Peptides against a protein of PDB entry 5OOQ. Designs and how they scored, part 13

Target 1, 227 residues: chain A of PDB entry 5OOQ
Amino acid sequence: YREDVRQVVTHPANALSFLQPGRLVEISVNGKDNYGWGAVVDFAKRINKRNPSAVYTDHESYIVNVVVNTMYIDSPVNLLKPFNPTLPEGIRPAEEGEKSICAVIPITLDSIKSIGNLRLYMPKDIRASGQKETVGKSLREVNRRFPDGIPVLDPVKNMKIEDEDFLKLMKKIDVLNTKLSSNPLTNSMRLEELYGKYSRKHDLHEDMKQLKRKISESQAVIQLDDL

## One batch from the design tools (peptide; made by RFdiffusion4, then SolubleMPNN)

Design b1_p9_7_s2 (from b1_p9_7, 6 letters changed)
Fold by OpenDDE base, seed 5:
Structure b1_p9_7_s2 (fold): chain B 227 residues (1-227), chain A 9 residues (1-9)
Amino acid sequence: as target 1 above (227 residues)
Amino acid sequence: SYEVNTEPL
C-alpha cells in the first residue's frame, strides 16, 4: 500500500510543485540507504549529456538536490557530481555509532519516501561555507520538535490529487489500515491493481507538462529577484 | 527555522 501511494505522490505531476527550496523530504536511495529527512535545494529535469536520447521513467526523469545531515563522515563526498544521481561507491548514511556530516546529494524522485508538510528557511547559497551545516542544524531542530516523525503532506487535502482511482486507493488503504490487522498481502495486491488503474487512466504527462511550465516560470521569477 | 507549508508553487 505504502509503495503504491508513494509512486503516485512522487510522480512528477504531483511532487514537483511541492519540491520548493527547503521542503522536507524523507530520502531512501536504492531502497537501502536511508538518509532520513532532508531539505530540498532545487530540482531539474534529468539530462544525459552523453546520451541526449536517453529515456528515463517518470520517477527518474528529474534530479532533486537535497541537503542531508546523515552522510557518513568518511564518505567520498568530493566525488559527488552535480545532477548525477548515480552516487559514487562509499556514499552512504552513517550507521549507528558512526559520525555524520552534512552533504548535498542529487537524488531521483524515486528516492523520495515521503514529502513533509514543513519547509525550512534556506540560505540563498547552500554551497557557501557553513551553509549546509546551518541547514543541518535546522534539520536537527525539526527532528527534536517532532519526535514522532515529521508530518507528511496529505495527498488529497494538501496535494490535491483528485484522481478517482487514487481516491479509491486511499479509501481502501484507510479501510485496510483499520482491517490490516489480518492480511497484508491481499491488501497489497489490491493496492497494486488500483495503482495500475490510476497510472493508465490519468494523463499524468499533460499534468507534468503544465507543472513544469509553472515551475519554470517560478524559477525565472526567482532568478530575476536575485539580480 | 521552519514553517508549515501545504501549498504548491
Scores: peptide ipSAE 0.610, ipTM 0.960, DockQ to the pose 0.724
Fold by OpenDDE base, seed 4:
Structure b1_p9_7_s2 (fold): chain B 227 residues (1-227), chain A 9 residues (1-9)
Amino acid sequence: as target 1 above (227 residues)
Amino acid sequence: SYEVNTEPL
């Protein structure tokens, strides 16, 4: 069910409007290489210059450039081609005990595990020397502030996905979650931790939304006083 | 720096 939700969320019709510069996204390339949370630089429709008639699936039809701070230090990042999601051999996240660097990687929508409800303030020129490292520092700071994980966009409340089948899917998931919560003896410690993290993410999302509203209101008041 | 953003483009 989670994969089904991911497929709907990462569909171009739903995802693209939330892939603004600085949007945090959780990245898993080919279902294997987990880069963690990165920041969106930009996106573009995938164009094959060699084969203009190439047909891509919906989830492979766009390329998203993202800054990650988990690239293995010895990865051949110089071989990365902008807007080419076919990553060179050796491009991988750092494993435990390995050093990492910041890099901009092109990914498909299918490589997005989650879309966060946070946006970083991005440098104007991410390609300038040191700018990707600045974003990397920001990513580390965000991860530090959200030890239970980055809050994820609500597919229904935030993304406004109103497809009937999707809503049914979400309801089924909610029912299952409720049933699991009602049977604490069958809940593996892992499930409780997962639900706890989800609950904390939800609470944080609401708190941050309220904070943003308060900030916006205060700014509006300041503008009124200057009139 | 970062902000909460739940709005589409």
Scores: peptide ipSAE 0.529, ipTM 0.946, DockQ to the pose 0.724
Fold by OpenDDE base, seed 2:
Structure b1_p9_7_s2 (fold): chain B 227 residues (1-227), chain A 9 residues (1-9)
Amino acid sequence: as target 1 above (227 residues)
Amino acid sequence: SYEVNTEPL
């Protein structure tokens, strides 16, 4: 059920509006590499220039750049390519006893374990010398202040996910914490239905954004011609 | 420095 909630929360239709610069997110890459809490730099729609016809899942359709302070010091961070979520071999979090450094890594939405209710004040240029380390210090401070974990955004109260099936899912989770009475098959069907609804909503939202951009671009061109 | 932010863009 936690994964089911994660799938809904990290869906573009829900997550993107909360991935502002400085947003804290908990990062797990490929289900094995836990970087802990990082800070969002920015995000962009995933575009494959080599394969423009590439179809990505909703959770793989965006790239989120995040600052982490848990990168293994000997990781080949110089091989990181902006907007390429396929991380080079050797890119991993530091293990216990290993030294870590700050790095900006590109991840997909699927690599977000949770979205925090905290936002860091981010430097204007994170790639400037020393800026990643500044964010790293802020991350350490936050972790120190929240030893029991960074508070997660409430999917209903904060993210305003008001889908009835999702609300039912949340209620079931609450009940299951007290009673193991839920039918997994019913929940999976509902999740699929919810996913479909969110996907449709996202598509419409993106279409609207694209339309607004085209309008703005057209207006900008007109203004340039009047100069 | 950080803030609690529960609002979308």
Scores: peptide ipSAE 0.607, ipTM 0.959, DockQ to the pose 0.705
Fold by OpenDDE base, seed 3:
Structure b1_p9_7_s2 (fold): chain B 227 residues (1-227), chain A 9 residues (1-9)
Amino acid sequence: as target 1 above (227 residues)
Amino acid sequence: SYEVNTEPL
């Protein structure tokens, strides 16, 4: 269900207006590489110069450049290409006990786990020598001040997502969080139906397919936990 | 330095 909310929150129609320079976002690349909280530099629509007719999903149709301070020190950061979200092999966050550096990485909206309610004051030229490290220091300060986690934007109160189907989805999630102790499968099917209605209304068909897969994966995990 | 910002573009 958190993933379902994430799909709506990170959709271009909702997310882009909150991806101002300095916006804090929580980053997970390919569902495996957790970089923690980073700061948005800018974003642009994804353009394939080799294949102008390439169609991307809504969540893959934009590239967001983000400063992270958790890049593994021996990662081949020199191979990073601006506006290419396909990261080179070896680009990863530092593990426990490893040294990290600051880097600017291009990510898709699908790699955003959460959007924070905080915005950093960004340098004018982030690519200038020492500027990434300045942002890195600011990120460390924020993490120090918020040991329990950076506050996330409220989808309804802050992002003003007032779609009736989304509000119903949120209410169902709240009910399910209180009732998920009983029948996860029935709850997931109902969530899928509500998301399906939202998706149809906003023409989010591909996102619905991804959500269905994640719901199925969540059901599989629940079935494993019930074993 | 940082600020709370809940406003869109």
Scores: peptide ipSAE 0.609, ipTM 0.960, DockQ to the pose 0.907

Design b1_p9_7_s3 (from b1_p9_7, 5 letters changed)
Fold by OpenDDE base, seed 2:
Structure b1_p9_7_s3 (fold): chain B 227 residues (1-227), chain A 9 residues (1-9)
Amino acid sequence: as target 1 above (227 residues)
Amino acid sequence: MYEEDYEPL
């Protein structure tokens, strides 16, 4: 159920407007490498230079650069490629008792476990010497202030996700949590169906928005050629 | 306007 909510929350239609510089996000890469809370640097649409026609899933279609303060010190951070979410071998969080460093890592939306209701004042140039470490100190201070966990954005109250299919999904989760449902598999399939309806509706909305932009751009070009 | 809490660096 948490995964079903995560799928909706991390969908580009919902997440991107909350991925401002300094936004706190909880990071889990490949469902294994938990970096904890990091800070968003920026994001961009994923472009495959080798295959421009590559189609990504919605959750893989954007790259988010995040500062983490939990990178293992001996990780080959020099092998990190900007906007490449396929992390080199040996890029991992520090384990208990290991030393960590600050790093900027490129992740997909699928690697966002949660979006925090908090932003850091990010430096203008995070790549400048010492800037990542400054953000890393701020992340430690935030974690100290919120020992019970960093506040997560409420999907309805904060993110204003008012989609009927999402609201139905949320209501279903609430009912299931209350009833301690005897059939988790049937409930998961229903949540996936509701998510699928939600995603399709948002895809259509995004397509419409892209079409409107293309029309506007085409009209602007025509006006420039007529001058 | 989202009520976002900001932490200074």
Scores: peptide ipSAE 0.020, ipTM 0.638, DockQ to the pose 0.128
Fold by OpenDDE base, seed 1:
Structure b1_p9_7_s3 (fold): chain B 227 residues (1-227), chain A 9 residues (1-9)
Amino acid sequence: as target 1 above (227 residues)
Amino acid sequence: MYEEDYEPL
């Protein structure tokens, strides 16, 4: 369900009007490389100069340039090509304990995990010396101000997605979230204790089944020996 | 009117 929502939100028909310069977006490249929250520079329709007849999926048909502040310091950022979402080998986010730098990376819409309800003021020339680092400082400040996470655009209230099937999907998610949150087990400080008791009860039930099988097998063997 | 919160640089 969360992925289904992401597919609708990141579709060009919905996303492009919210990809203004400075829009915050949460970035995950190839489902592996999590850059966290970045800022949109610009976007363009994907053009293959070598194969103009190339057909892309809707989510791959646009390239979004984003500033990230989580690029690994030793990444070959000089090999990055504007408007080429095929990233060079070694382009990755910094891991825990590694140093990071600011970089502009080209991504597809499919690499957007969420769209934030916040925009930064962007410099006119992001490629000028020191401008990426300025945006990187603003990204750090935003993360400091929102310790519980950056607010995400509401697909219905903010993005005005009024598709009936999407609204049904959202209602199903809300019902599931309400059931999960209203589950007295989920909010119980005793969840671990109850889960421990449940696990032990399950183990005892399996042990009892195994014991019953062994008794039945032993009785079957005794019946075969009495024949 | 999109309530776009803008953070200054």
Scores: peptide ipSAE 0.021, ipTM 0.623, DockQ to the pose 0.137
Fold by OpenDDE base, seed 5:
Structure b1_p9_7_s3 (fold): chain B 227 residues (1-227), chain A 9 residues (1-9)
Amino acid sequence: as target 1 above (227 residues)
Amino acid sequence: MYEEDYEPL
């Protein structure tokens, strides 16, 4: 259920409007590499320059650059490629007893575990010397201020996800959280089906929005050619 | 308007 909510929350239709510079996000790469809370630098649509026709899933279709302060010190951070979410081997969070450094890593939306209700005032140039470390200090301070965890955006109240299918999902989760005693697997499958319907509906909505934009742009061009 | 709490650097 948390995963099903995460899938909806991290969908581009919902997440991108909350991925402003400085937004705190909880990061888990490949479901194993937990970097903890990081700060969003920026995001961009994923473009494969070698294969422009590459189709990505919704959650893989955007790259989010995030500052983390939990990168293992001996990680080959120099091998990190901007906007390439395929991290080099050895890029990992520091384990217990290991030293960490600040790094900017490119992640997909699928690597966002949660979106925080806090934003840092990000420096204009995060690549400038010492800026990542400054953000890293701020991240440590935030973690110190919120020992019980950084407040997460409420999907309904804060993110204003009013999609009927999502609200039905949330109601089902609430009912299931209240009823979780009996059959979690059947409910997960149903949530995946609901998410699949939600995703398809949003994909169609974005496609329709893009099509409307293209039609509007085409009409604007036609009006310019008819003048 | 949910006040996005901005933490200063």
Scores: peptide ipSAE 0.020, ipTM 0.637, DockQ to the pose 0.132
Fold by OpenDDE base, seed 3:
Structure b1_p9_7_s3 (fold): chain B 227 residues (1-227), chain A 9 residues (1-9)
Amino acid sequence: as target 1 above (227 residues)
Amino acid sequence: MYEEDYEPL
């Protein structure tokens, strides 16, 4: 259930408008590497220069650059490739008792566990010396101010997700949380069906937006050739 | 329009 909500919240149609510079996001890479809360630098559509025909899932179709303050100190951060969310081996968060450093890592939307209802005032040049460490101090200060956890965006109230299938999913989750007595397997299948309907509607809507952009870009190119 | 809370650096 929480995963189904996460899939909807992290879908490009919903998440991208909330991934402004300084937005706090909770980061889990490959379901095992928990970096905790980081700050968004920027995002870009994923483009494979080697295979321009590469098709990504919606959750893998964007790269989000994030500042984390939990990178293991001996991680090979010099091997990080810009716009490549496939992290080199040895890139990991520090474990308990290990030293950490600040790093900018490229992640996919699928690596976002939660989107916070907070933003940091980001420096203009995060790549400048000491700027990542400044953001890292601010992340520590935010965690200190919110000992009970950083407030998460409400999908309905804050994100304005008004899709009927999503609202039905949320209502079902509320009913299930209230009625633990119903067969967990039957409820899971119905949630997957609702999520699958939601995803297909959003995929079609995004395809339509992409098609409209391509049409607009082609018209702009035609106007440039006619000048 | 929920005002996003900004934390200073």
Scores: peptide ipSAE 0.022, ipTM 0.630, DockQ to the pose 0.132

Design b1_p9_7_s4 (from b1_p9_7, 5 letters changed)
Fold by OpenDDE base, seed 5:
Structure b1_p9_7_s4 (fold): chain B 227 residues (1-227), chain A 9 residues (1-9)
Amino acid sequence: as target 1 above (227 residues)
Amino acid sequence: SYEESTEPL
């Protein structure tokens, strides 16, 4: 259910209007590299100069530049290419006991785990000397003030996602969080219907296939964890 | 510094 909500929330039709400069977003790259909360710099439509006919999924069709303060200190940050979400080898968050630095990384919408209800005041030029570190200090201060986690935007109240199937999904999640009794499969089918409504017809079908695959993989992992 | 922001662009 959380992944299902994430797919709807991070869809361009919903997410882009909330990716203002300074917006806090929780970042997970490739489902493995958790950078924690970062701050949005800007975003742009993904353009492949080598293959202009390249078709991306909705969640991969935009690049979001984010400041993180959890980059491993020995990561080859100089190899980062602007507007290239394919990160070089060795670009990773610091592990426990490792030192971290501030970096600007290009990510896709699919790498956004959650969108916070907070925005940082951002420098005009984030690439200027010391500006990333200033944002890094602000991120540390926010994390200190919210030890239980940064509040997430309400998909319904704040993001105004009014799709009936989504509202039903959210109600079911609320009920499930209360009752632990609802069948994940019934909600995944509704999520496919929801996802089908938000994307324009052509982009939705591939995203639904990927979502189905991810749901199937997640269910397989949950079944493995329940063993 | 930070602010609460719940409005779209």
Scores: peptide ipSAE 0.552, ipTM 0.954, DockQ to the pose 0.890
Fold by OpenDDE base, seed 3:
Structure b1_p9_7_s4 (fold): chain B 227 residues (1-227), chain A 9 residues (1-9)
Amino acid sequence: as target 1 above (227 residues)
Amino acid sequence: SYEESTEPL
């Protein structure tokens, strides 16, 4: 269900209006490379100059430029191409004990794990020398102030996602979270079944359900890790 | 520095 919620939240129709400069977003590239919380620089519609007829999925149809402060120091950041979300080999976050640097990376909406309720004050020219590091310092300050994590935008109250099926999904997640507090594994399976049933009705509902499933699974995992 | 921002564009 968390993934289903994530699919709805990160859909262009919902996410783009909240990707203002300085917006904090939690970044996971290719489901493996967790950069943590970064700050949005800008976004643009994905254009393939070599193949103008290229069709992208909704979640891959935009490129978001994000400042991260967790880039591995020896990553080939000079090979990064603006507006190319296909990252060069060796571009990765620093592991524990490794040194990190600040970098601007182009990501797709699919690489956004969460959208925070906070925005940084961004420099006018992020490409200027030392500006990425200034943002990096601000990111460290935010992480220091929010040791339990940066607050996430409420999809309903803040993002105004009023789709009836989404609201039903959120209600199911709340019920499951309440039940997961009593039995995490049973509720994750039931959420999967509910998601599977809802996914069959509409592709958008499938995206919404995957989003809600991923949210519920992530909450279930957090509750399992707290046990 | 940062601020809470819950409004769309």
Scores: peptide ipSAE 0.550, ipTM 0.953, DockQ to the pose 0.883
Fold by OpenDDE base, seed 4:
Structure b1_p9_7_s4 (fold): chain B 227 residues (1-227), chain A 9 residues (1-9)
Amino acid sequence: as target 1 above (227 residues)
Amino acid sequence: SYEESTEPL
């Protein structure tokens, strides 16, 4: 069901109007290479200069240029061709423990996992020296502010997708989510997470009280020595 | 910097 939603959301008829410069999008290339959240630079209709009669699927018919901050540092980014979504060999996200860099990559709509409800303020010339790194810093800031994930555009409320079958799909998903949330096991796990957060807060509060007590005791001893 | 943007182009 999530893939079905993704297919509808990323369809040109729905997605393109929300691919303004700076729009945050979650990127997964070929269902394997997860770049995380990137920022839209621009998009254009895919044109094959070598084969003008080439027919693309709807999801492959546009190229979106996005800034990512998760590119593996040793990726051959110099081999990236503007408006060519076929990425060179070695273009990949950094794995855990690897260093990453900022890069502009061309992707298809099919490589968009989700569309965020946030837009970055983009530099006028992203290709100028240091500008992609500025966007990269902004992406890191956003990720820091949204540790539970960047909010996704609501397909119905925000994107105004009113297709009857899509609405039925969304209702089914909502019902399933409601059933899952009403499950005692799900509630117990959430309760444990909540209690874990409360426990940490309580522990910190007790530690602070103990520290304040020790400071007060030390000050009282100093005052007794001055008497 | 960023902003919430829920409107189409």
Scores: peptide ipSAE 0.551, ipTM 0.953, DockQ to the pose 0.699
Fold by OpenDDE base, seed 2:
Structure b1_p9_7_s4 (fold): chain B 227 residues (1-227), chain A 9 residues (1-9)
Amino acid sequence: as target 1 above (227 residues)
Amino acid sequence: SYEESTEPL
C-alpha cells in the first residue's frame, strides 16, 4: 500500500506542481541506491533525441535534477549527463564510513520515495563553484532539525489528491494499520483507474502549459518586432 | 535556510 500511495503521489499529474526549486524529496534510485533527502533543482519532460518515438511510462517521462549530499566521493560524477537519468556505473551513495560529496543527479519520478513539505532557498546557479556545497550544508541542517525524518507532504491536505479511490486507499491504509482485511486485487484495479484519470488530467495540464507557452512566445516575438 | 511550502506552483 505504501508503494501504491507512492505511485499516485509521484505521478506527474500530482508531483510536478510540487517539484519547485528547493523542494526536498527523498531519493531511491533503482530501489537500491538510497541518497536520502535531496533538493530539487529543476525538472523537464524527458526527450530522447536519438529515439523521438520512445514511449516512457508516466513515472519515467520526466527528469528531475536534484542536489544530493550523499554521493560517494569516488563516484564518477564527471560522467553524469544532464537530463540523462541512466546513471553511469559507479554512481552511488556513500556507504557508512565512506566520504560523501554534493552532486546534482538526474532522476525520474519513479526514484522519488517521498516529497517533503519543505523547500530550501536555492542558489540562482547551482552549477557555480561552491553552490552545491551550500545546498549540502542546508540539507545537513534540515536533517539535524528533523532527526525523526523530514515531514512529508500530505497527499490529501497538501497535494489535494481528492480522487475517491485514492481516499479509499488512504482510509484502507489507516484501517490496515489496525486490520489486515483489504483485498489487494481490488486495489490494483482501482489504481489503474486512478492512473487513467491522472494521465488524462496531466495531458490536459500539459496541453494548457504548452498553449500558455506558445502564447507567451508569440507575445515575446511581437514585442521584439515593435523594437 | 528552508521554509515550509505546501502549495503547488
Scores: peptide ipSAE 0.549, ipTM 0.953, DockQ to the pose 0.704

Design b1_p9_8_s1 (from b1_p9_8, 4 letters changed)
Fold by OpenDDE base, seed 2:
Formats: sequence, C-alpha cells, structure tokens
Structure b1_p9_8_s1 (fold): chain B 227 residues (1-227), chain A 9 residues (1-9)
Amino acid sequence: as target 1 above (227 residues)
Amino acid sequence: MVDFGELIK
C-alpha cells in the first residue's frame, strides 16, 4: 500500500510541480541503493537521442538531478553522464563506516521514495567548485534538525491530490491498515484497479494538455508563416 | 546560516 501511494505521489502529474530546486527527496535507486535525503537540482523530460521512439513509463519519463551527500567516496562519479539515469557500475551509497562525498546523480521518478515538505536554498551553479559540498552541509543540518525524520509532503493536504480515485485509494489503505484482518486479495485487486483508473485519467489529462500545447504551438507557427 | 527555504505549510 505504501508502494501504491508512492506510485501516485511520484507520478509526473503530481510530483513535477514539487521538484523545484532545493526540494528534499528521499532516494532509493533500483530498490537497493538508498542514498537517503537529497536535494533536487533540476529535472528534465527524458529524451533518448539514439532512440527517439523509445517509450518510457511515466515514472521513467523524467530525469531528476539530485545532490546527495552519501555517495561512496570511491564511486566512479566521473563516469556519471548528465541526464542518464542508468548509473555506471560502482555508483553506490556509502555503507556504514565508509566515507561519503557529495555528488549530483540523475535519477528517475521511480527512484524517489518520498518527497519532503522542505526546500533548501540551492546555489545557482551546483557544478561550481564547493557548491555540492555546501548543499551537503545543508543536508546534514536538516538531518540534525529532524532526528525523527524529514517531514514528508501530505499527498492530499500539501500536494492537493483531490482525485476521487486517489482519495478512495487512501481511504482503503486507511481501512486496510485498520482492518488488517479482512481478505487481502480482494483489496489488492481493487487498489490496482483504482490506481489504474487514476493513472489512466491523469495520462489522458496530460495527453490533453500536450495536445493543447501542440495545437497552440502549431497555431503560433502558422501565424509566423503568414507574416 | 543555511536558509532552509519555506516550509510549504
């Protein structure tokens, strides 16, 4: 159920408006590499120049650049390619007792575990000397101030996800958390159905927005050709 | 002084 909520929260339709520079996000790459809380630098739509016809899932369709302060010191950070979320081998968080460094890593939305209700001040040029380390110090200070954990955005109160299907999903999760004793299979199928309906509705809405933009752009181009 | 940006309340 937490995963279902995560899927909705990290969906582009919901997440992107909260991925401003300095936004704190909890990062888990491939479900195994936990970098902890990082800070958003920027994001971009994923473009495959080699395969323009590549279709990505919604959660893989954007790349988010994040500053982490938990990168293993001997990680081949020089092999990191901007806007390539496929991380080189050896790029990993530091384990307990290992030294860590600050790095900017490109991740997908699927690698976001949580979106924090906090935003750091971000340097204008994060790639400038010492800027990543400054953000790293800020991240440490945040963690110090929130020993019980960084506050997470409330999907309803903060993110304003008012979709009826999502609200039903949340209510079901609450009921299921309360009623752990009732038939898990029927509830799982119904959650998947509700998520599927929600996702489709949002996809259609985004498609409609994109179509409207394309129409507007096309109309603007026509006006330029008529001059 | 790390200016922790606005807690979006």
Scores: peptide ipSAE 0.029, ipTM 0.669, DockQ to the pose 0.187
Fold by OpenDDE base, seed 5:
Structure b1_p9_8_s1 (fold): chain B 227 residues (1-227), chain A 9 residues (1-9)
Amino acid sequence: as target 1 above (227 residues)
Amino acid sequence: MVDFGELIK
């Protein structure tokens, strides 16, 4: 259930408007490498220069650059490629007792566990010397201030996800959390179906929005040529 | 400095 909510929340149609510089996000890469809370630097649509025809899933179609302060100190961070979410071997969070450093890592939307209801003031040039460490200090301070966890954006109240299928999903989750008695497997299958419908609907909406934009741009060009 | 998304009214 939490995964299904995560899928909706991290869908481009919902997530991108909340990935402003400094937005806190909780990061898990490949479902195993937990970096904890990081800060968004920027994001971009994923472009494969080698294979322009590459089709990505919705959650893999954007790359988010995030500052983390939990990178293992001996990780080969110099091998990180900007806007390449395929991390080099050895890039991992520090384990207990290991030293960590600050790093900027490119992640997909699928690597976002949660989106925080907090933003950091980000330096203008995160790549400048000492700037990542400044953000790292801020992240530590945030964690100190919120020992019970960083506030997560409410999908309905904060993110204004008003999709009927999603609202139904949220209500079901609430009921299930209350009743403890429902078979988790049956509910997961239904949630996947609901997500599939949701994703398709939102993809169509984005396509329509892009088309409207293109039409508007074309009309604007025509108007400029008529002047 | 931490900006609370709710505090920027």
Scores: peptide ipSAE 0.031, ipTM 0.693, DockQ to the pose 0.183
Fold by OpenDDE base, seed 4:
Structure b1_p9_8_s1 (fold): chain B 227 residues (1-227), chain A 9 residues (1-9)
Amino acid sequence: as target 1 above (227 residues)
Amino acid sequence: MVDFGELIK
């Protein structure tokens, strides 16, 4: 159900009006590479110059440029292509104990895990020297101020998503959350472990999905280079 | 109004 909510929230019809410069978004590329909270620079409709007839899904039809402060320091950020959401190999978040840098990455709407109810004041020219690092400092400050997490846009109250099926979905989630919170098992240390295992399983499943996508994309690129 | 500094709602 949470994924269904995410799909609705990140749909262009709902998301784009909230992707103003400086909007905080939680980023998960391909469901694996969690960059955490980043700041929106801009967005544009995805245009394939090589294949103008390319049809993208709604969630892949726009590219959002975001500043992240969690890029692995040795990532080949120089290989990042503007408005190309297919990230080069080695572009990844820093793992625990690794050094991170600030980078602007192009992502699809599908890579948005959550939209924050906060915006940063963005520099006028994010590409100017030191500006991405300024935003990176601001992102760290936000995380410091919100240790319990950055407030997320309410899909109904803030985003005004009034679709009946969506509202029914939200009500079901609320009922389930209420049942979950009322269940004495919610306080079991095992829930964190199970959630951690589930999260890892989900991450692994997304890893597999991404690996399959990367293989398919690599095969498609090889086919395009052979043409 | 909490001054979020560089933060806006």
Scores: peptide ipSAE 0.025, ipTM 0.646, DockQ to the pose 0.190
Fold by OpenDDE base, seed 3:
Parts: sequence; structure tokens; C-alpha cells
Structure b1_p9_8_s1 (fold): chain B 227 residues (1-227), chain A 9 residues (1-9)
Amino acid sequence: as target 1 above (227 residues)
Amino acid sequence: MVDFGELIK
């Protein structure tokens, strides 16, 4: 159930408006590599230059650049490629007792565990010497100030996710958390169905937005050719 | 002094 909520929250239609520079996000890569809380630098639509026809899932269709302060010191950070969310082998968070460094890593929306209700001030040039470390110090200070955890955005109150299918999903999760009475399989199938309806509706909305943009761009080009 | 820019709630 928490995963279903996470999928809705991290969907481009909901998440992108909250991925401003300095937004705190909790990062888990491939469900294994937990970097903890990082700070958003920027995001971009994923473009495959080698295969322009490549279709990504919604959660893999954007790349988010994030500053983390938990990168293992001996990780091959020099092999990190901007806008490539496929991390090189050996890129991992520091384990207990290991030294960590600050790094900028490209992640997908699927690697976001939660979105925080806090933003850091971000340097104008994060690639400049010492700027990542400045953000790293800020992240440590945030963790110090919030020992019980960084406040997470409320999907309804803060993110204003008012979609009927999502609200039904949330209500069902609440009922299921309170009433462990019915067959787990039936409940899982129904949650998946509701999420699937929500996702399809938002996919269509994004397709419509993209089409409208393409039409607007085409009209702008026509106007430029007529001048 | 971590200049937390305004905690934009």
C-alpha cells in the first residue's frame, strides 16, 4: 500500500511541480542503495540520443539530478554521466564506518522514496569547487534539526492530489490498515486497478499536453516562416 | 550559519 502511494506521488504529473532546486528527496536506487535525503539540483525529460523512439515508463521518463552526502568515498564518481540514470558499477552509498563524500547523481522518479516538505538554498553553480560540500553541510544540519525525520509532503494537503481515483486509493489503504479482515489478494488487485486507472488518466493528460506543445511549436514555426 | 533560505512551507 505504501508502494502504491509512492507510485502516485512520484508520478510526473504530481512530482515534477515539487522538484524545485533545493527540494529534499529521500533516495533509494534499485530498491537497494539507500542514499538517504538529498537535494534536487534540476530535472529533465529523459532523451535517448541513440534510440529516439525509446519509450520509457512515466517513472523512468525523467532524470532528476540530486546532491547526496552519503556517496562512498572510493566510488568511481568520475564515471558518472550527466543524464544517465544507469549508475556505473561501484557507485553506492557508504556503509556504517565508511567515509562518505558529496556527489551529484542522476536518478529516475522511481528512485524517489519520499518528497520532503523542505527546500535548501542551492548554489548557482553546483559543479563549482566546494559547492556540493556546502550542500552536504546543509543536509547534515537539516538532519540534526529533524532527528525524528524530515517532514514529508502530504499528498492531499500539500501536493493537492485531488484525483478521485487517488482519493479512493487512499481511503482504501486507510480502511485496509484499520480492517485487516478481507482477502489480501482481492485488496491488492483492487488497489492495482485503481492505480492503473489513475496512471492511464494521467498518461493521457501528459500526452495531450505534449501534443498541445507540439502544435504550439509548429504554429510558432509557421509564423516565423511567414515573416 | 546554514542559510536555510526561507523554509518555503
Scores: peptide ipSAE 0.030, ipTM 0.679, DockQ to the pose 0.122

